# Ledger of designs, part 174: peptides against a protein of PDB entry 3H8D

Target 1, 122 residues: chain A of PDB entry 3H8D
Amino acid sequence: DMKRQQRFFRIPFIRPADQYKDPQNKKKGWWYAHFDGPWIARQMELHPDKPPILLVAGKDDMEMCELNLEETGLTRKRGAEILPRQFEEIWERCGGIQYLQSAIESRQARPTYATAMLQNLL

## One batch from the design tools (peptide; made by RFdiffusion4, then SolubleMPNN)

Design b2_p25_4_s2 (from b2_p25_4, 10 letters changed)
Fold by OpenDDE base, seed 1:
Structure b2_p25_4_s2 (fold): chain B 122 residues (1-122), chain C 122 residues (1-122), chain A 25 residues (1-25)
Amino acid sequence: as target 1 above (122 residues)
Amino acid sequence: as target 1 above (122 residues)
Amino acid sequence: MEENIKRFEEWLRSRGMVPLEQEDE
């Protein structure tokens, strides 16, 4: 079984209400994704005016990107791909370990590279 | 056992003879490294005027970077860190899979993340 | 390929996120 490629991406965004404002008045957020092969494993959103959003496959499928990696075009988007640590650092800061752990414990998390890594860590 | 962080780096270099030439006359090479935690696992060099050099821990220790990751300062060098795939793509093109495989088969390769990955792939 | 990017961006917008261009390094 070929190990799926773990790839991480981020996209800066603004609120719809800010899209027509001057640059200085645009509060920027960040959308993050971890793809375990073609499938999203984790999603994270840093919003400018609300708490971070953490999402894990299985639990939060309805809120996560429905497109597979190829369909996102992220691999062709300059600057979108980030280092694993660039994702994990933010994930950790946002309480991602605890969030994913709880999802595993409640049997809501779909097995992914992320769940496996966490289970190996604990 | 905490899984060691896999980190990849590349640094451009020029030949000593070219260091005082005009930019257009400087043939650039690329130095690549894969660190399995603090320890180098693979090293790769794309030279402008000779074949690529592939090096694997255990076999080529004498030719590989003797500094641990922290000592290299690579983590503090902007633009030095690269994505895993950025390393692996070049590694594959240079015949790295075969090189590492041979090193494993001859029992010259020190066990690293790279050796483990290859053994799982084969 | 560009169509996929557009599709993704539209998905982001549907979630209330208007994507921006990332600064070049």
Scores: peptide ipSAE 0.290, ipTM 0.582, DockQ to the pose 0.493
Fold by OpenDDE base, seed 5:
Structure b2_p25_4_s2 (fold): chain B 122 residues (1-122), chain C 122 residues (1-122), chain A 25 residues (1-25)
Amino acid sequence: as target 1 above (122 residues)
Amino acid sequence: as target 1 above (122 residues)
Amino acid sequence: MEENIKRFEEWLRSRGMVPLEQEDE
């Protein structure tokens, strides 16, 4: 719904233990977020040494970014914002569709743009 | 609908008469396109010396890009793809919402992602 | 704006993620 703009962001990260290592010894991960208007709808974390973490609003609120979009400063961070497909491509590869679907079916997911779109796809 | 990905592109252009002028004498315009899946849904042109041109599928097919997305090569042109909001911001400023709405009401607009979203907004 | 960015980065750190600057081309 165009009432709320959908915005996507990505932040590279390293582990705390790596932050003082030489560049070659820093294993990089990626944090992703989908904001449905001001509120996060999906979060995804690609870690270097463990399986991806997928999070959806309603189900995983406690693990998701607690800040609204404005509070994150992401809209003002150079290079942080990404195209929808840049998020979705990784989301799909990580099994995000199935994850969100399961959350919907179990009535754990809060209705978001993502849930609506998925329900249209099914 | 996530069945068709929405992709947006922007290409700067100069007028044919300016192409051989000195850089300071080249007035730049911007060509914008919204593709709903493989097919163009909206097109917008910011000209340096005339009002913006707004085009919507169904109504303005003859004036819009005739190529499908793949044929355009836009997906392979560095820097051409833009965020949805980068398109929408300009679209709205140019009166695109009203233009599309009018096209819908007159039954000239072909149903697209854009028409669906607008109808949800109204 | 810088304050918000800092707050967000602190949140990331709390989850074990130290944010990096994007690489310049």
Scores: peptide ipSAE 0.289, ipTM 0.599, DockQ to the pose 0.458
Fold by OpenDDE base, seed 2:
Structure b2_p25_4_s2 (fold): chain B 122 residues (1-122), chain C 122 residues (1-122), chain A 25 residues (1-25)
Amino acid sequence: as target 1 above (122 residues)
Amino acid sequence: as target 1 above (122 residues)
Amino acid sequence: MEENIKRFEEWLRSRGMVPLEQEDE
């Protein structure tokens, strides 16, 4: 929907324990977010030493960023915004389609642009 | 629709007449394209010395890129791909919504992701 | 604006993620 802008972001991170280690010992992860307008629709975390974490609005609200898009400052963070495909590619690799579908079928997912698109795909 | 990836590109261009002038005398324009899957849906040209040119599939096929996305090589051109908003922002500024709407109403527009989204907006 | 970025970074840290500067790709 053109009424709500779909925006995608990623932020690299390290573990607190690695913060003061040599760069080579800082295992890097990636935090991803899809915002459907001002509100987060999907979140994804790629950790270096545990399985990916997939989160969808409605089901995983407690674990997702509580800040609206403007409050995150992500739109003003250089290099943070990514192309939709850069998000979707990772999302798909992590089993995001199945995860979101399951959330929809269990009635846990909050309707978002992502859920609507998935319904169009299925 | 998740079935067709929406991808946006921009390419700077100069006028042939400026090609061999000093850099300061090379007036730069911008060529924009929205691809709905493999097929172009919208094209936009920002020229330095004439009004923007807006083109939509169905109506302006003869003036739009005839190559499918893969044939363009744009996906492999570094820096060519842009965020949806980077396209839409310029599109809107150039009156693209009205242009596309007019094309739809005149039955000249080929149905695309763009036309569908506009219908959702209106 | 900077305040919001800091707020977000703090949120990340609270989740065990220390944000890094974006690498120039």
Scores: peptide ipSAE 0.287, ipTM 0.601, DockQ to the pose 0.473
Fold by OpenDDE base, seed 3:
Structure b2_p25_4_s2 (fold): chain B 122 residues (1-122), chain C 122 residues (1-122), chain A 25 residues (1-25)
Amino acid sequence: as target 1 above (122 residues)
Amino acid sequence: as target 1 above (122 residues)
Amino acid sequence: MEENIKRFEEWLRSRGMVPLEQEDE
């Protein structure tokens, strides 16, 4: 129903301390982003050795990627774009619904497709 | 904004007459489907030797896949699911916007995410 | 636009994430 495209991306990463280790000693993490049109709406980070990080626009702007979608180059990075469900499944597992809900209730969340979707579901 | 997941799929096909030919003599077509939740909303077929076929729910039910999403097994077929834009780009090129618009205006289109999206854009 | 990809990867590094190459599909 929204005019803006909802696009999702993920990038695998390793820790700086692991970058020069043997492959078997590198623990992989995943960085995720949801873009509502050109603007990021949600960011999520799965780290190999600490709890997941959930971020929502408006509340967590200082920790989220400051680049708009075009500036990230993600649309040109092969394999980076993922299906919506590939993002949402992990988001839900990490407690993203509750996190975003709390951000809305505290009036910290910037309106996005994510906020609208959640409000439609509640 | 919609509660139902919008999922898109494509399956390559060859013509029956080509199935026993050498690979170099097999012309590939593409079958596309848009599912609005469990129900098909749009179907599109790119044929190697004839014009594209566009189909919309309500208008073209007799020509569209009669199976719901789960019955198709598409969700279990590796590589079948595609990004929304991978469908929409081709849909637009084939004149899908005009086709769906005409179906709505003639009151032949069943309400779907596709109809809602188009009506939001007009 | 390789420059934007590079910029983004540098941003990831600044946040403690060293990006890995992804498989081409």
Scores: peptide ipSAE 0.288, ipTM 0.584, DockQ to the pose 0.518

Design b2_p25_4_s3 (from b2_p25_4, 10 letters changed)
Fold by OpenDDE base, seed 3:
Structure b2_p25_4_s3 (fold): chain B 122 residues (1-122), chain C 122 residues (1-122), chain A 25 residues (1-25)
Amino acid sequence: as target 1 above (122 residues)
Amino acid sequence: as target 1 above (122 residues)
Amino acid sequence: MERNIERFEEWLRSRGRVPLEQEDE
């Protein structure tokens, strides 16, 4: 059902090794998630010193957040929710379109709002 | 097509009479809009000293923004775009569900994402 | 439901991501 609510979230993080360093030496990463209704559709991570991580439901379930949206508490965390474009711009920049397309073509992707949108785009 | 992008915007305004008053005497209103793809679906206005205004496409076209989304420049105005819930919470509080329902029942409402969602809800 | 966000944050930590606080805008 394409009428499911699409919600996007972002959480900044640091590496455990940087936890006790001076603020200027804490290199930030960003954790992103796209929820299609209660279920995660895409996950993305920006890291300060390694390539971005792109994950799509069906293919990468073991690496993605296993909590449903309610279980994450993200909807109740102030500042966590972001606009769709705030996710999509980074997703596209990181090669997310190609990544998701490949997952669809290989029949690894679980159908989500994201897969449907991509299939409409191409 | 329910796959159209739903985008929401909010702009503060002051009354013309308050334009040249001291800052503490400028009572703010809020202009809200819901765009279903390129076309406006709902408009809402909060006023400091009169009842809220609720407007729905088809019924209230003459009172609503006549510009398509691109023409408004809202997507390029920093801070204007808001989350869906930031619109919906106010919409619901102002009686928007009942207002839209009445517009549907009277066959005045143009079909939009909002009308479809309401019809699914009821 | 504050326990859920704590659970999520612990999940992040288990994956090597220590969550940071964001400013309230």
Scores: peptide ipSAE 0.373, ipTM 0.591, DockQ to the pose 0.564
Fold by OpenDDE base, seed 5:
Structure b2_p25_4_s3 (fold): chain B 122 residues (1-122), chain C 122 residues (1-122), chain A 25 residues (1-25)
Amino acid sequence: as target 1 above (122 residues)
Amino acid sequence: as target 1 above (122 residues)
Amino acid sequence: MERNIERFEEWLRSRGRVPLEQEDE
């Protein structure tokens, strides 16, 4: 709903081992986050050499960013914020719908905007 | 819901009379649109020398963009798409919430994502 | 402001993700 703003962010990253390598040898990943108001609802990571990581609130809290949105500073990092579709497109490609659905069905997912939207879709 | 993508766009415009003036004499306005799926749900115009124009589906159909999203080409215009908050912030400042609420209460507003969100807020 | 983003970046680093700056478009 309109009470909680849905905001999405993306941060490119490299592995620590690649920090000091030449640019061509730095394998790039992408860190994604969906914030439902101040708190993260979904997190996703694209890795160059391993399967995507999908995380949803409730189920994966310990693996997700524990900082609230303001604490992250992401809203003030130029270029970090992305459109909803820029997140969702990747989320869907990575099997995020099924992942979240499974988390809901297993009662592991915390109710979020994401869970509500999925339940509206199904 | 997730079935219809909510997409927002912004296009700068100048007044026809300013087309051929020097840049310093061209007063810039902004055209905004919210698409609920393929169809426009809200339209807004910021003008340099007159009050903002707020338009909502159902009530203001004849004054709004009649093209569906694909027909507009906005999705292919680089820099045109904006974040939801970039629209909503201006919408709110211009009294859009009250405008849409009034349209709902008068039964002039067509049900859209925008109407649903507002009803969730209130 | 910078403090928060630095904390976040440190959080990422602690998890093996070294953040990069946005590539210029």
Scores: peptide ipSAE 0.377, ipTM 0.616, DockQ to the pose 0.442
Fold by OpenDDE base, seed 2:
Structure b2_p25_4_s3 (fold): chain B 122 residues (1-122), chain C 122 residues (1-122), chain A 25 residues (1-25)
Amino acid sequence: as target 1 above (122 residues)
Amino acid sequence: as target 1 above (122 residues)
Amino acid sequence: MERNIERFEEWLRSRGRVPLEQEDE
């Protein structure tokens, strides 16, 4: 049901090795998630020293957050929730459209709001 | 099409009579809008000295923003866009569900994402 | 509910991502 609530979140992170370094030496990454209702549809990670990671439901389930939205507590984490466009802009820059499209074409993607939107776009 | 982008905005306002008063004497209101794609679906106003104003497409067109989303420039106004929940929380507190429901039942509401969501909820 | 976010943060850590605090909006 495309009438499910679409919610987007981001969390900054650092590498474990940087935990105890001075702030200026902590290379910051960003973890992103798109939840289609209670279930994750897309996940994305920006890293300071490697290519972005793109993940889509069905294809990358094992690498994605396994907690449902409520279990994550993200909805109650101040500053974690972001606007759809804040996610999509980064997603697009990282090649997310192509990634999701490829996952759909290979029959690896689980149908989600994201897949439906892409199918509507193309 | 419920696959249209749902975007929400809020803008603070002060009463015209308060324009030239000291900041502490400027009673701030809040203008809210929900756009279902390019077209407004709901509008809401919080006032410091009168009841909230609730407006829904079809019923209250004449009192609502007459510009499409792009024409408003809201998407380009920093800080104007808000999360869906930020709108819905206030909408609910102001009796928006009942207001929209009544508009639907009276056949005054234009079908929008908001009406569809309400119909899904009830 | 607060336990859930901690659980999530633990999940992130298990994946090699130590969550940081960010500015409030």
Scores: peptide ipSAE 0.379, ipTM 0.604, DockQ to the pose 0.560; fails the geometry check
Fold by OpenDDE base, seed 4:
Structure b2_p25_4_s3 (fold): chain B 122 residues (1-122), chain C 122 residues (1-122), chain A 25 residues (1-25)
Amino acid sequence: as target 1 above (122 residues)
Amino acid sequence: as target 1 above (122 residues)
Amino acid sequence: MERNIERFEEWLRSRGRVPLEQEDE
């Protein structure tokens, strides 16, 4: 059902090795998720010291959040939810369009709102 | 196409009569809009001194924003775009569900994402 | 419900991501 709510979230994080350092020495990363209804459709991560990580449902299930949206509690965490464009702008800059396209072409991607939107764009 | 982007916006306003008063004497209202793709689907207004105004496409076209989303410039106005829930929470509190339901039943509402979602809920 | 976000945060930690508080929290 392509009428499912599309919800996007962002959580800043640090590495375990930086956990007990002074704030100025904690290198910040960003965890992003796109939920298509209750289930994650896309995940990505920005890191301070390595390339972005892009993940899409079907292809990367074992590396993505296994919790459904309600189980994450993200909808109740203040400041966690972001606008679609806040996700998409980063996704595009990280090469997400090409990544998802390749996953579709290889038949690795599970159909989601994201796959449908990409197919509309191409 | 129910795959269209759903985008929500909020703009504060003051009454014309308060335009040149001191800031403390300007009563603030809020203008809200839901765009289903390029076209407005719902509009509502919170006022400091009168009941909320609810408007739905098809029924209230003459009272709603006549510009398409791109023409409004809202997507380019910093701070104007809001999360879906930020709109829906106010919509629900203002009786929007019942208002749209009545518009559907009377065949006044133009089919939109909003009408489809309501029909899924009921 | 409060336990869900804690579960998620623990999941993140298990993956090597220690969550931080948001600026507006």
Scores: peptide ipSAE 0.375, ipTM 0.595, DockQ to the pose 0.525

Design b2_p25_4_s4 (from b2_p25_4, 9 letters changed)
Fold by OpenDDE base, seed 3:
Structure b2_p25_4_s4 (fold): chain B 122 residues (1-122), chain C 122 residues (1-122), chain A 25 residues (1-25)
Amino acid sequence: as target 1 above (122 residues)
Amino acid sequence: as target 1 above (122 residues)
Amino acid sequence: MEEAERRFEEWLRSKGMVPLEQEDE
């Protein structure tokens, strides 16, 4: 929806097991989120030791962040907000288009900017 | 258009008269651009010593950058790309909504993402 | 805002992700 701001964020993370290791032994992952206005639309996780995790609203609500945008504090966290392309590039690389398409076709996806975008691209 | 990437850029500039002055005597301006895919849709200039300049495609083509996005090299200039809100916040503050609306009503505006956005908001 | 950030960090940890500091842009 053109009335809602599309905002994207990423947070680097390490595994709990690496928490107290030397920096050279900490493998870094990345948590990504796409918010369609105050509501999360997509979530993506790049892990250092397992396949990427793709999540879409409606289908994966139980695994996605339950906090709305304001509750996350992400808009106030310096360096957390990223450009749309910084999210989309990784999303596409991880098979996000196909994943979201499948969620739409199975009627599991909640309508979001992301679903509208895909339906307009097809 | 949801098929075209909306990308925003800003470049700081100084006045030619300040070019060789000490840093404390250089007043900085800001040049902004909104590209709807490869084509510029809006341009905005914040000057240190005069009112902001707002420009919209179709109406102000003679004053706007004639280069398409790739020709500008902006995508390769570190720090030039900004978030949509970083553009829109200043655009709105400078009266950009009214300016674009007037361009649409006078049939001077070329259809862009910006014109579509405004027409969907109204 | 600090409470929101803390809550979010705790959520990440509950999912097995320990957040790191990120450079300012």
Scores: peptide ipSAE 0.343, ipTM 0.605, DockQ to the pose 0.513
Fold by OpenDDE base, seed 4:
Structure b2_p25_4_s4 (fold): chain B 122 residues (1-122), chain C 122 residues (1-122), chain A 25 residues (1-25)
Amino acid sequence: as target 1 above (122 residues)
Amino acid sequence: as target 1 above (122 residues)
Amino acid sequence: MEEAERRFEEWLRSKGMVPLEQEDE
């Protein structure tokens, strides 16, 4: 159902190897998630030393967050929730539209709000 | 179409009479809006000296923003856009659910994402 | 709530990401 609540989250992270370094030596990344109702629809990771990672439900389930929205605690983590456009802006810059489109065409993508909206756009 | 983008905005305001007063003497209010795609679905106003004002499309068109989303410039105003829950939390506290429900039952409300979601909830 | 946050943090760590604290609003 396209009436499900769309919620977006972002969490900064560092690499395990940097965990105990001085702050100036910690390279920062960003983890992003789009939840379509209780279930994740898209995930995106910005790493300091490698290309962005884009993931879509159905195709990339094994690499995506396995917890439902409630189980993540993200809704209760101050500053974690972001505006839809804050996610989409990065998603688009990283080639997310083409990535999701390809997943749909190859029949790998599970139907989500994201797939529906993309089909509406194209 | 329930696939339309739902966007929420908040802008602080002061009363015209306070416009040229010292900052400490300016009483602040808040203007809220929910846009269902290009068109406003709900509007809400928190005033310093009177009860909150709730407005819904169809019923309160003459008192609501007459501009479509693009015409408002809200999408380009830094800090104006808010999370859905930031709107809904205040909406609920002010009795918005009951207000919209009554507007639906009286056949005054124009169908929007808000009316659809309320019907889904009740 | 604490358990949920802990579980998610552990998941992130298992994926090679150590979460940092976020700014308060």
Scores: peptide ipSAE 0.340, ipTM 0.595, DockQ to the pose 0.583
Fold by OpenDDE base, seed 5:
Structure b2_p25_4_s4 (fold): chain B 122 residues (1-122), chain C 122 residues (1-122), chain A 25 residues (1-25)
Amino acid sequence: as target 1 above (122 residues)
Amino acid sequence: as target 1 above (122 residues)
Amino acid sequence: MEEAERRFEEWLRSKGMVPLEQEDE
């Protein structure tokens, strides 16, 4: 709801092994995050050479960013913040709706804005 | 909810009288819009020389953009789309919450994502 | 600010992701 801001961020990355290669030899990935207020609700990683990684709060806490939004510095990083749809489009393409739904049904998902919206959709 | 995209846009404008003046003599305003799906939910105008204008669907339909989102071409205009908070920050600063609340209480506001979120806040 | 960004970058690196700067459009 309006009480908590929904904010989305994206960071391009490369693999450590590619860090010192020429630009043409650096395979790029994308790290995505959805913050429901100060706390992460969803995380998503597009890797250049493996399947996407989808993560939802509650279920995947140990694999998700443990920093609160302020601690990430994302709000101050130029170009990091993205529109909700820029996140959701990729999320949906990667099967995020089904993933989150399954997490809800298995009682693994922590209630977030994301879970609430999905439940309204269904 | 997830069924309808919430999209926000901002367009700078100048007064007609300033259209052909030198840049230093053109006072700029800002036109803002919130679309709940294809239809406008809120509109806001920051004028350089008069109080802000706040408009909400249902109450102010005749003063708001009559075009659906697709018809506006806003989705195709570079730089027009903004983050939700970029809209909300100005909206709140201009007293938008109170304005929308009053419209709801007077039964003038058409139900939108905006009205729903406000009602959840209260 | 700088400290926050540093911590986040370190976190990303710990997960096998080296952040890049976003290219200007």
Scores: peptide ipSAE 0.341, ipTM 0.616, DockQ to the pose 0.458
Fold by OpenDDE base, seed 2:
Structure b2_p25_4_s4 (fold): chain B 122 residues (1-122), chain C 122 residues (1-122), chain A 25 residues (1-25)
Amino acid sequence: as target 1 above (122 residues)
Amino acid sequence: as target 1 above (122 residues)
Amino acid sequence: MEEAERRFEEWLRSKGMVPLEQEDE
């Protein structure tokens, strides 16, 4: 549904092992989410010491946040919401277009705003 | 074209007459723009001492910014780009939905992402 | 609101991510 609001969020994180270390020893990662209306469409994780993780709805539901947008509280968390381009730029760098495309072609992707946009681009 | 990037911008402004006044005497307004790809789709102006101005492509081209997005330099201006919701919230408050709807019905509106979204909502 | 944020934080932690405070942009 084209009238669903597209919202993007980013949360910095550290590893549990680094939680009590000095700030200089805390390796920082980033969690990203794209919500198509109340439901997550894409997720990605930039980890400090392993390859990026890309996740798309339908294919990767078990690894993605199971909370709907309201349940996350992200819309109320100051600084969490980001511009679409801030998400897309990282998504593209990580190979997200190919990842989502493959998920669509394998019929694993749940139809979302993201899948629709990709299909319009291709 | 659904693959066109939707970008929103906000610029504070003061009246020319206030330009050289003390900061406390500068009544601040806000200029907003929605770009559908390189081209402006919607514009609005919140003035400190007069009603909001709403403008939609096709109907109000003569009053809207004539520069394409790249020419404006807005994408390079720190703090200018805003979240879609930050635009839409103000747009809605100002009666933008009705304004755009009327422009569509009168066949004055140029088809844009905004007109398409509205037609999906209605 | 706090409950929602707490649940989300707990979810992140369960995935091995301890959320940090973020600055205003």
Scores: peptide ipSAE 0.345, ipTM 0.620, DockQ to the pose 0.536; fails the geometry check

